# Peptides against a protein of PDB entry 4AID, part 122

Target 1, 242 residues: chain A of PDB entry 4AID
Amino acid sequence: FDIKRKTIEWGGKTLVLETGRIARQADGAVLATMGETVVLATAVFAKSQKPGQDFFPLTVNYQEKTFAAGKIPGGFFKREGRPSEKETLVSRLIDRPIRPLFVKGFKNEVQVVVTVLQHDLENDPDILGMVAASAALCLSGAPFMGPIGAARVGWVDGAYVLNPTLDEMKESKMDLVVAGTADAVMMVESEIQELSEEIVLGGVNFAHQQMQAVIDAIIDLAEHAAKEPFAFEPEDTDAIKA

## One batch from the design tools (peptide; made by RFdiffusion4, then SolubleMPNN)

Design b2_p20_4_s1 (from b2_p20_4, 15 letters changed)
Fold by OpenDDE base, seed 2:
Structure b2_p20_4_s1 (fold): chain B 242 residues (1-242), chain A 20 residues (1-20)
Amino acid sequence: as target 1 above (242 residues)
Amino acid sequence: SAHAARVRETLARLAAIHAR
């Protein structure tokens, strides 16, 4: 097994991105760990477009497996066969920032699956799932204009907190999730309690600054472990001749 | 490595497409 690993310190926690041990049948596969929370992201893409495909067929599926349910709050009562509300929301949270980052005209089927393998009850697997999905896509060779980073920002005791624990979030006046590229914010989702617009905008900027270390870590992992890029050129939509 | 250089070049090309 050729195992590649990137480790960084991020918000006072160790983030580990690993590839080459699990899910080698996928185009990209990343095991991501923060604290004792562990997720597996896999990316698979078709090497051809289906006849008559008129839209980009991306599916994103976040799932918390029953074997992890012993550490997942409420995990013991999942009826087999339908995503929970949380799984549906997190699947959309991952989908939103990645969907616009595929090269224009690419209509091959893409499947991203994020599976929670372990939960520590401190670190939410949603942010870790976004990071892992981004890394898996960058490793896959798909025409993905990533990486994205992601961060949660809290407001605790009059300060920004990067990726607050579930316990720190009880004292937080803000739950702000941001995802973006190195250069752009792609998605903001926020729940706010009586905070100024200035504090919220400052939180978006703080998130975007703090996610750069994650973006750099994904690039470093990709340089060592990515597949050869899939040969795809964007559809020529209007040569704005410079 | 030559592979790492191709990956970096491709990621930079893709980022430049997104910035348009």
Scores: peptide ipSAE 0.390, ipTM 0.905, DockQ to the pose 0.678
Fold by OpenDDE base, seed 1:
Structure b2_p20_4_s1 (fold): chain B 242 residues (1-242), chain A 20 residues (1-20)
Amino acid sequence: as target 1 above (242 residues)
Amino acid sequence: SAHAARVRETLARLAAIHAR
């Protein structure tokens, strides 16, 4: 097995990005770990466009498998086949910052699947899933203008907290999810309790600064493990304005 | 490696396309 691993300290936790052990049939596959939460992201893309394809066919699917849940309080067997509300929401959180980062004119089918394999009940797999999906796309060779980073920001005891635990989030006045590239914020989702816009904007900036280490870690992993880039030239949009 | 250089160059090129 040609296993490549990148490990960083991130928000006082160890983030591990691994490739080469699992899902080797995918174009990109990353096992990401933070604490005892583990996710598998896979990226697959078609090497040709379907005849008559008029839109970019990106599908993002986040899944929390029943075997990944430790003792979920409540023992409800998720009915096989329908995404939960959480799975639908997190699939959108991953889709939103990724979708605009494909090169214009690329209309080959792309499938991103994020599967939670383990949950520690402290570290939410959503942020980890966003990071893993970004890494899997960068490893795939797809014409993806990533990587993206992602972060959750809390506001606890009058300070920003990077990726608060589920217990710290109970005391947080902010649930701020940010995704972005090295240079730009691509997505913000926020739930806030009696906080100023200044504190929220400061949280976005804090998230964007803190995700740079993750972006750099994905680049380092890609330099050692990415497939050869898929040859795709963007549509010359400047030639249509003449 | 030459591969790592091509990956880095491609990522940088793609980032430059996004910044336009």
Scores: peptide ipSAE 0.362, ipTM 0.897, DockQ to the pose 0.732
Fold by OpenDDE base, seed 3:
Structure b2_p20_4_s1 (fold): chain B 242 residues (1-242), chain A 20 residues (1-20)
Amino acid sequence: as target 1 above (242 residues)
Amino acid sequence: SAHAARVRETLARLAAIHAR
């Protein structure tokens, strides 16, 4: 197996991005680890458009499977066949920043699946899932204008905290999830308790700054492990304005 | 490698498309 791995220190934790061991049948597949939380992201895309496809058919599925139920809070009681509220929310959280980053006119089916394999009860798999999905897409060769990074920002004891633990989040006055490219913020989701707009905006900037190391790590992994880029040219939108 | 160069070029091209 040609296993490629990138490791970075990120917010005082080790982030590991690995490819080449699992899900080799996917276009891209990444194992991401932070602490003892482990996710598998897979990206698959069709090599042709379906006849009469009018919209971009992206599907994003985040799953905390029952085989990890002993390592995931509440995992034993998941009804087979329906996403939990958390799985639905995190699937949308991953979808939101990646959907606008596909090349215009690309209408081939894309499936992103993020599976939680282990949860350490400290590191939430949502942020890790966003990072892993981004990495899997960059490895796939799909016409994805990524990578994205993602970060959670807390406000604890009058300071920003990158990717606070679940216990630190109980003391946090902010739950701020940010995703973006190197150059742009693509998504913000926030729950805030009695904080100034200045602190919140500073949190977005902090998140965007801190995710650059993740973006660079995904690029480095892609340079070593990505498939050949799928040949796709954007729709010439300038030709429609003439 | 030539592959890494093609990946970098493609990522840079895609980033330039996103910036338009």
Scores: peptide ipSAE 0.366, ipTM 0.898, DockQ to the pose 0.690
Fold by OpenDDE base, seed 5:
Structure b2_p20_4_s1 (fold): chain B 242 residues (1-242), chain A 20 residues (1-20)
Amino acid sequence: as target 1 above (242 residues)
Amino acid sequence: SAHAARVRETLARLAAIHAR
């Protein structure tokens, strides 16, 4: 097995991005760990467009399945039950920032699946799932203009907290999820309790700054483990404005 | 490696397409 791993310290926690051990049948597959929370992201894309495909067919599926302690399911996604409300929301949360980052005119089917393998009850799998999905896409060779990073920002005791624990979040006046590229914020989702717009904007900027280390970690992993890029040229955008 | 260079170049090219 050619296992590649990137490890960084991120918000006082160890983030591990690993590829090559599991889900090798996918175009990209990343096992991401933060604390004792573990997610598997897989990216698969069709090598051709379906006849008559008029829209970009991206599907993102986030799943929190109860696994028996200590068994990573070896590549068998047991039958998709109806997603929970949380699974549906997190699937959309991952979809939102990645959808606009596919090269224009790319209409091949893309499937991103994020599976929670372990949950430590401290580190939410949603942020880790966003990071893992980004990494899996960058490894896949798909024409994805990523990576994205992601971060949750809390406001605890008058300060920003990067990726607060579920217990720290009980004291937080802000639940701010941000995703972005190196250069741009792509998505903001926020639940805010009586905070100024200045504090919220500062939280977005803080998130975007803190996610750069994750973006760099994904790039480093991709340099060592990505597939050869899928040959795709963007549609000429200048020819449609004449 | 030549592969790492191609990946880096591709990611940089894709980022530059997104920034336009």
Scores: peptide ipSAE 0.369, ipTM 0.898, DockQ to the pose 0.703

Design b2_p20_4_s2 (from b2_p20_4, 12 letters changed)
Fold by OpenDDE base, seed 1:
Structure b2_p20_4_s2 (fold): chain B 242 residues (1-242), chain A 20 residues (1-20)
Amino acid sequence: as target 1 above (242 residues)
Amino acid sequence: SAHRERVRATLERLREIHER
């Protein structure tokens, strides 16, 4: 087993990104841990496009499997076959920032699957899932212009809090999820209680600053563990405008 | 390492493709 691991301190918590132990059949696979919350992200991409494929076929699936359900808040006996509202939401939170980062003209099927393996009841697996999905894509060799970072920002006692615990979130006037690259914010999702736009914008900037350590950690992991990049050249669409 | 350099060169190339 060639296991590669990156560990950083992030918001007063240990973030671990691991590859090489699980899901070796995937193009990229990352086990991410924050506290005792554990997620597995896998990225798989087709090595050719389907005949007549006119759009980019990206599928993102976040799931909390039944074996983790005894450790997941809310105790949902998920009946086989329908994503919960949370799973649907988090799948979209992962999809939104990564979709625009694929090379234009790439129309090979891409599947990202994030599976919650453990939940500590303090650290929400959504942010960890976003980070893990980003890392898995960067390791895969897919033509993905990541990494993305992600962060949740709370507003507690008149201050920004990075990745608040579920208990700190009860006191938070803001649930702000941000995803971005090193250079740009790609996605914002926010629930706010009686806060100014200035505080929200400051929260976006705080999130973007704080996610740089995660972006750097993914790059460092990829430099050691990434597959050879898939040889993709976009069709010169400029030749059709002549 | 040659691997790090290939990863970096690919990320840079990908970036240039999106900025065009």
Scores: peptide ipSAE 0.197, ipTM 0.802, DockQ to the pose 0.865
Fold by OpenDDE base, seed 2:
Structure b2_p20_4_s2 (fold): chain B 242 residues (1-242), chain A 20 residues (1-20)
Amino acid sequence: as target 1 above (242 residues)
Amino acid sequence: SAHRERVRATLERLREIHER
């Protein structure tokens, strides 16, 4: 096994990104850990386009597996074969920022699967899943213009809090999820209670600043463990504007 | 290594394409 690992301190927690031990049949696979929450992200892409494919066929699937039942809140009532509301929402949170980052004209099938393996009841797997999915895509060799970072921002006792625990979130006046590249915010999702627009905008900026360490960690992991880039030439966009 | 350089160059190129 050629195991590569990147470890950073992030918001007072240890973030670990690991590749090379699990799911080696995928194009990219990352085991991500924050606290004792553990997710596996896998990225697989087709090496050819289907005949008559008119749109980019990206599928993102976030899953909380039954074998982690008893460590995942609400895991006892999941009907086999249908995503929960949470799984559906988190799948969309991952999809939204990554979909626009594929090179234009790439219409090969892409499948991203994020599986929660362990939950510590403090660190929500959603942010970790976004980070892991980004890392898995960057390792895959797919024509993905990532990485993205992600962060949750709370507002507790008149201050921004990076990735608040589930207990800290009960005292938070903000649940702000941000995803972005090094240079741009790609997605914002927010629930706020009686906060000014200035505080919310400041939260977006705080999130974008704090996710840079994660982006850099993914880049460092990719420099050591990424597959050779898939040979893909983007359609000459200058020829379509003429 | 030549691999690390190829990965870096590809990530940089892809970013430049996104900014256009």
Scores: peptide ipSAE 0.179, ipTM 0.807, DockQ to the pose 0.688
Fold by OpenDDE base, seed 3:
Structure b2_p20_4_s2 (fold): chain B 242 residues (1-242), chain A 20 residues (1-20)
Amino acid sequence: as target 1 above (242 residues)
Amino acid sequence: SAHRERVRATLERLREIHER
């Protein structure tokens, strides 16, 4: 197996991004680990557009399957066939920042699947899933203007905390999820208790600063393991060359 | 490698497009 791995220290935890072991039939596949939480992201894209396709057909599916249920909070026997509320919400959290980053005019089907393989009950798989999905897309050769990074920011004891544990989040006055590129914030989702706008804006800036290490890690992994870029010519080549 | 250079050049180009 040609296994490529990137490891970084991130928020006092080890983040591992790995490719080449699992799901080699996908265009991109990344196994991401933080603590003992493990996710598999896969990206698959069609090599042609369907006749009459008028919109960009991106599907994002986050899944916490029954095989991981022994380690997932609320792991009651998930009835096969409907996403949980959490799975639906996290699928949207992943979709929101990546959808705008596909090259204009690309209308080939894209499917991103994030599967939680293990949960440590400390590190939420959502942030890890966002990072893994970004990495899988960058490895795929799809015309994706990524990578994105993602971070959760808490406010505990009057300070910002990067990717607080589920237990630290019980004491946090902020649950702020940010996703972005190197240069731009693409998505903010926040639940805030009695904090000033200044603290919240500072949290967005903190998240964007802290995710740069993840963005750089995805780029380094892609330089070593990405497929050849898919030959796509946008309909408006002049607007993309300008 | 020529592959790494193509990937880098593509990522750089995609960033430049996104910054505009």
Scores: peptide ipSAE 0.371, ipTM 0.882, DockQ to the pose 0.510; fails the geometry check
Fold by OpenDDE base, seed 5:
Structure b2_p20_4_s2 (fold): chain B 242 residues (1-242), chain A 20 residues (1-20)
Amino acid sequence: as target 1 above (242 residues)
Amino acid sequence: SAHRERVRATLERLREIHER
């Protein structure tokens, strides 16, 4: 097995990005670990466009497997076949920042699947899932203009906290999820309790700064493990210059 | 390796497209 691994310290926790052990049949596959939370992201893309395809067919599916459900807060035995509300929300949370980063005119089917394998009850698998999905896409050879990073920011005791634990989040006046590239914020999702706009904007900037280490880690992993880029030339060259 | 250089060049090119 040609296993490649990147490990960084991030927000006082060890983030591990690993490829080459699991789901090698995917175009990209990343096992991401933070604390004892573990997710598998897979990216698969069609090597041709379907006849008559007029839109970009991206599907993102975040799922928490039943074997992990015993470690997921509020985890009812999920009936096989319907996403929970959480799974639907997190699937959208991952979709939002990655969708605009595909090369314009690319209309091959892309499927991103994020599977929670383990949950430690401290580290939410959503942020880890975003990071893993980004990494899997960067490894896949798909015309994805990533990586994205992601971060959750809390406001606890008058300070920003990077990726607060689920217990710290109970005391947090902010649940701010940010995703972005090295150069841009792509998505903000926020639940805020009576904080100034200045604190919130500062939280976005803090998140964007803190996710750079993750972006760099994905780049380093990709330099060592990415597939050859898929040969895609967009029909409209003007769509690349904008 | 030539592969790492191609991956790097691709990532750099993709970054340059985002900076526009």
Scores: peptide ipSAE 0.095, ipTM 0.743, DockQ to the pose 0.465

Design b2_p20_4_s4 (from b2_p20_4, 10 letters changed)
Fold by OpenDDE base, seed 4:
Structure b2_p20_4_s4 (fold): chain B 242 residues (1-242), chain A 20 residues (1-20)
Amino acid sequence: as target 1 above (242 residues)
Amino acid sequence: MEHAERVRETLERLREIHER
């Protein structure tokens, strides 16, 4: 097995991105770990467009498996077949920043699946899932204009906190999730308790700065482990004549 | 070009397309 691994220190925690061990049948597959929270992201894309495909068929599915649910706060035994509210929200949270980053005219089916394998009760798998999905897409060879990074920002004791623990979040006046490329913020989701716009904007900037290390880690992993880029010529040739 | 260089060039090119 050719296992590639990138490890970084991020927000006082070890982030590990690993490929080559699990889900080798996917176009991209990344096992991401932060603390004892573990997620598997897989990316699969069709090598041809369906006849008459008018829209980009991206599906993102975040799943908290029952074997992890014994360690997931509020993990009710889901009756098989419907995502929980959390799974639906996190699936959208991952979808939002990645959807606009596919090359225009690419209408091949893309499936991103993020599966929570373990939860430590401290590190939320949503941010880790966003990072893992980004990494899996970059490894896949799909025409994805990533990577994205992601970060959660809290406001605790008058300071920004990168990826606050679930316990630190109880004291936080901010739950700010940011996703972006190296150069652009692609998505902001925020729950704010009586904070100034200045503090919130500062939180977005803090998140975007702090996610650069993750973006760089995904690039480094991709340089060593990505598949050959899928040969795709976008219909809008006007953007590629440089 | 090494595989790593091709991947990097592709990622850089894709970023430049998105910034436009």
Scores: peptide ipSAE 0.086, ipTM 0.724, DockQ to the pose 0.608
Fold by OpenDDE base, seed 5:
Structure b2_p20_4_s4 (fold): chain B 242 residues (1-242), chain A 20 residues (1-20)
Amino acid sequence: as target 1 above (242 residues)
Amino acid sequence: MEHAERVRETLERLREIHER
């Protein structure tokens, strides 16, 4: 197996990004691990546009497998079929920051699937899923102008906490999920309990700073493991705003 | 520029921003 791996220490936890072992039939596939939480992200894209396709057909699907459900709070019996509310929300959290980063005029079908393989009950698979999806897209050769990083920020005992544990989050006055590129914040989602705008903005900045190490880790993995980029030229009508 | 060059340039630019 041509296995490539990047490992970093991130927020006092080991983040591992691995490719080449699983899902080799995908355009990009990344096994991401933080603590004992494990996700598989796969990116697949069509090599041609469907006739009459007028919009960008991106589908993001976050899913938690039944064997991981025994370790997921509230995970009683996910029968294959309908996404849970959590799976629907996390699918949108992943979709929101990645959708704008595709080259304008690209209308080939793109499917991103994030599968939770293991949950440690400390590290939420949503952030890890965002990171893994970003990495899988960067490896795929799709016209994706990533990577994105992602981070969760808590506010515990008057301090910012990077990727708080599920137990630390119970004491947190903030659940702030941020995703961005090196240059820009692409998405903010926040639940806040009686905090000043200054603390919240400081949390966004803290998240954006802390996710840079993840962005760098994805770049390093991509430099070693990315497929040749898909030959795509946007139509001249779409090229006027790069 | 081919998409390949745009992706490379983007990755290089992102890397350069983090090396600063």
Scores: peptide ipSAE 0.024, ipTM 0.604, DockQ to the pose 0.101
Fold by OpenDDE base, seed 3:
Structure b2_p20_4_s4 (fold): chain B 242 residues (1-242), chain A 20 residues (1-20)
Amino acid sequence: as target 1 above (242 residues)
Amino acid sequence: MEHAERVRETLERLREIHER
């Protein structure tokens, strides 16, 4: 197997992005690890548009499979077939920042699947899932104007904390999830407890600064392991305004 | 062009399209 791996120190934790071991039938596949939390992201895209396709058919599915349930908080036997509330929310968190980054006019079917393989009960797999999905898309050859980074920011003891543990989050006055490109914030989701707007805006800026190392790590991985870019020419939308 | 150069050129091209 030609295994490519990028490892960075990120918020005092080791982030590992790996490709080439598993899910090689996908267009892009990334195994991402932080602590002992492990996610697999896969990206698959159709090589042609369906006749009469009028919208961009992106599907994002975040899932915590029953085989990981012994390490997932709540231990509930998920009835086969319906996403949990958490899985639905995290699927949307991943979808929101990636959807606008596809080249305009691209209407081929795209499927992103993020599977939690292991949970350490410290590192939430949502941020790791966002990073892994971004990396899998960049490796796929799809016309995706990524990468995105993502970060969670806490406010603990009067300071910003990058990707707080689940235990540190109990003491946090902020749960701020940010996703963005190198140049732009694409998504903010926040739960805050009696914090000033200045602290929250500072948290967004902190997140965007801290995610640059992840963006750079995805670019470096893509330079070494991406598929050839899919030959897609945007429809010349300027020809319809004459 | 090497594979890495083609990937870089594509990422740069996609960035330029997003900035317009």
Scores: peptide ipSAE 0.092, ipTM 0.726, DockQ to the pose 0.654
Fold by OpenDDE base, seed 1:
Structure b2_p20_4_s4 (fold): chain B 242 residues (1-242), chain A 20 residues (1-20)
Amino acid sequence: as target 1 above (242 residues)
Amino acid sequence: MEHAERVRETLERLREIHER
């Protein structure tokens, strides 16, 4: 196996991005690890557009498999076949920042699947899943203008905390999830308790600064392990404005 | 070097296409 790995220190934790061992049939596949939380992201895209396709058919599916359920809080009640509320929310958190970053006019089917393989009960797999999905897309050769980074920001004892543990989050007045490119914030989702707008905006800026190391790590991995870019030329949409 | 250059060139090209 040609295994490529990038390792960085991020928020006082080791982030590992790995490709080439699992899901080699996907266009892109990344194992991401932070602490003992492990996710697999896969990206698959169609090499042709369906006749009459009028919208971009992106699907994102975050899932916590039954084999990981013994290590995941609330895993005992997963009825086969229906996403949990968490799985639905995290699928949307991954979809929102990546959807705008596909080249305009690309209407081939794209499927992103994020699977939680292990959970350490400290590091939430949602942020790790966002990072892994970004990396898998950058490796795939799809016309995706990523990478995105992602971060969770807490507010504990009057300070910003990058990717707080589940225990630190009990003392946090903020649950702020941010995703963005090197240049722009693409998505913000927040639950806030009695904080000023200034503290929240400062948290968005803090997240965007802290995710740059992740963006750089995905770029470095892609430079060494990405597939050849899919030959896509957008139809000249300027010819339809006549 | 050549593969990393093709990846960078493609990312730059994709960015330019989106900014139009």
Scores: peptide ipSAE 0.026, ipTM 0.649, DockQ to the pose 0.864

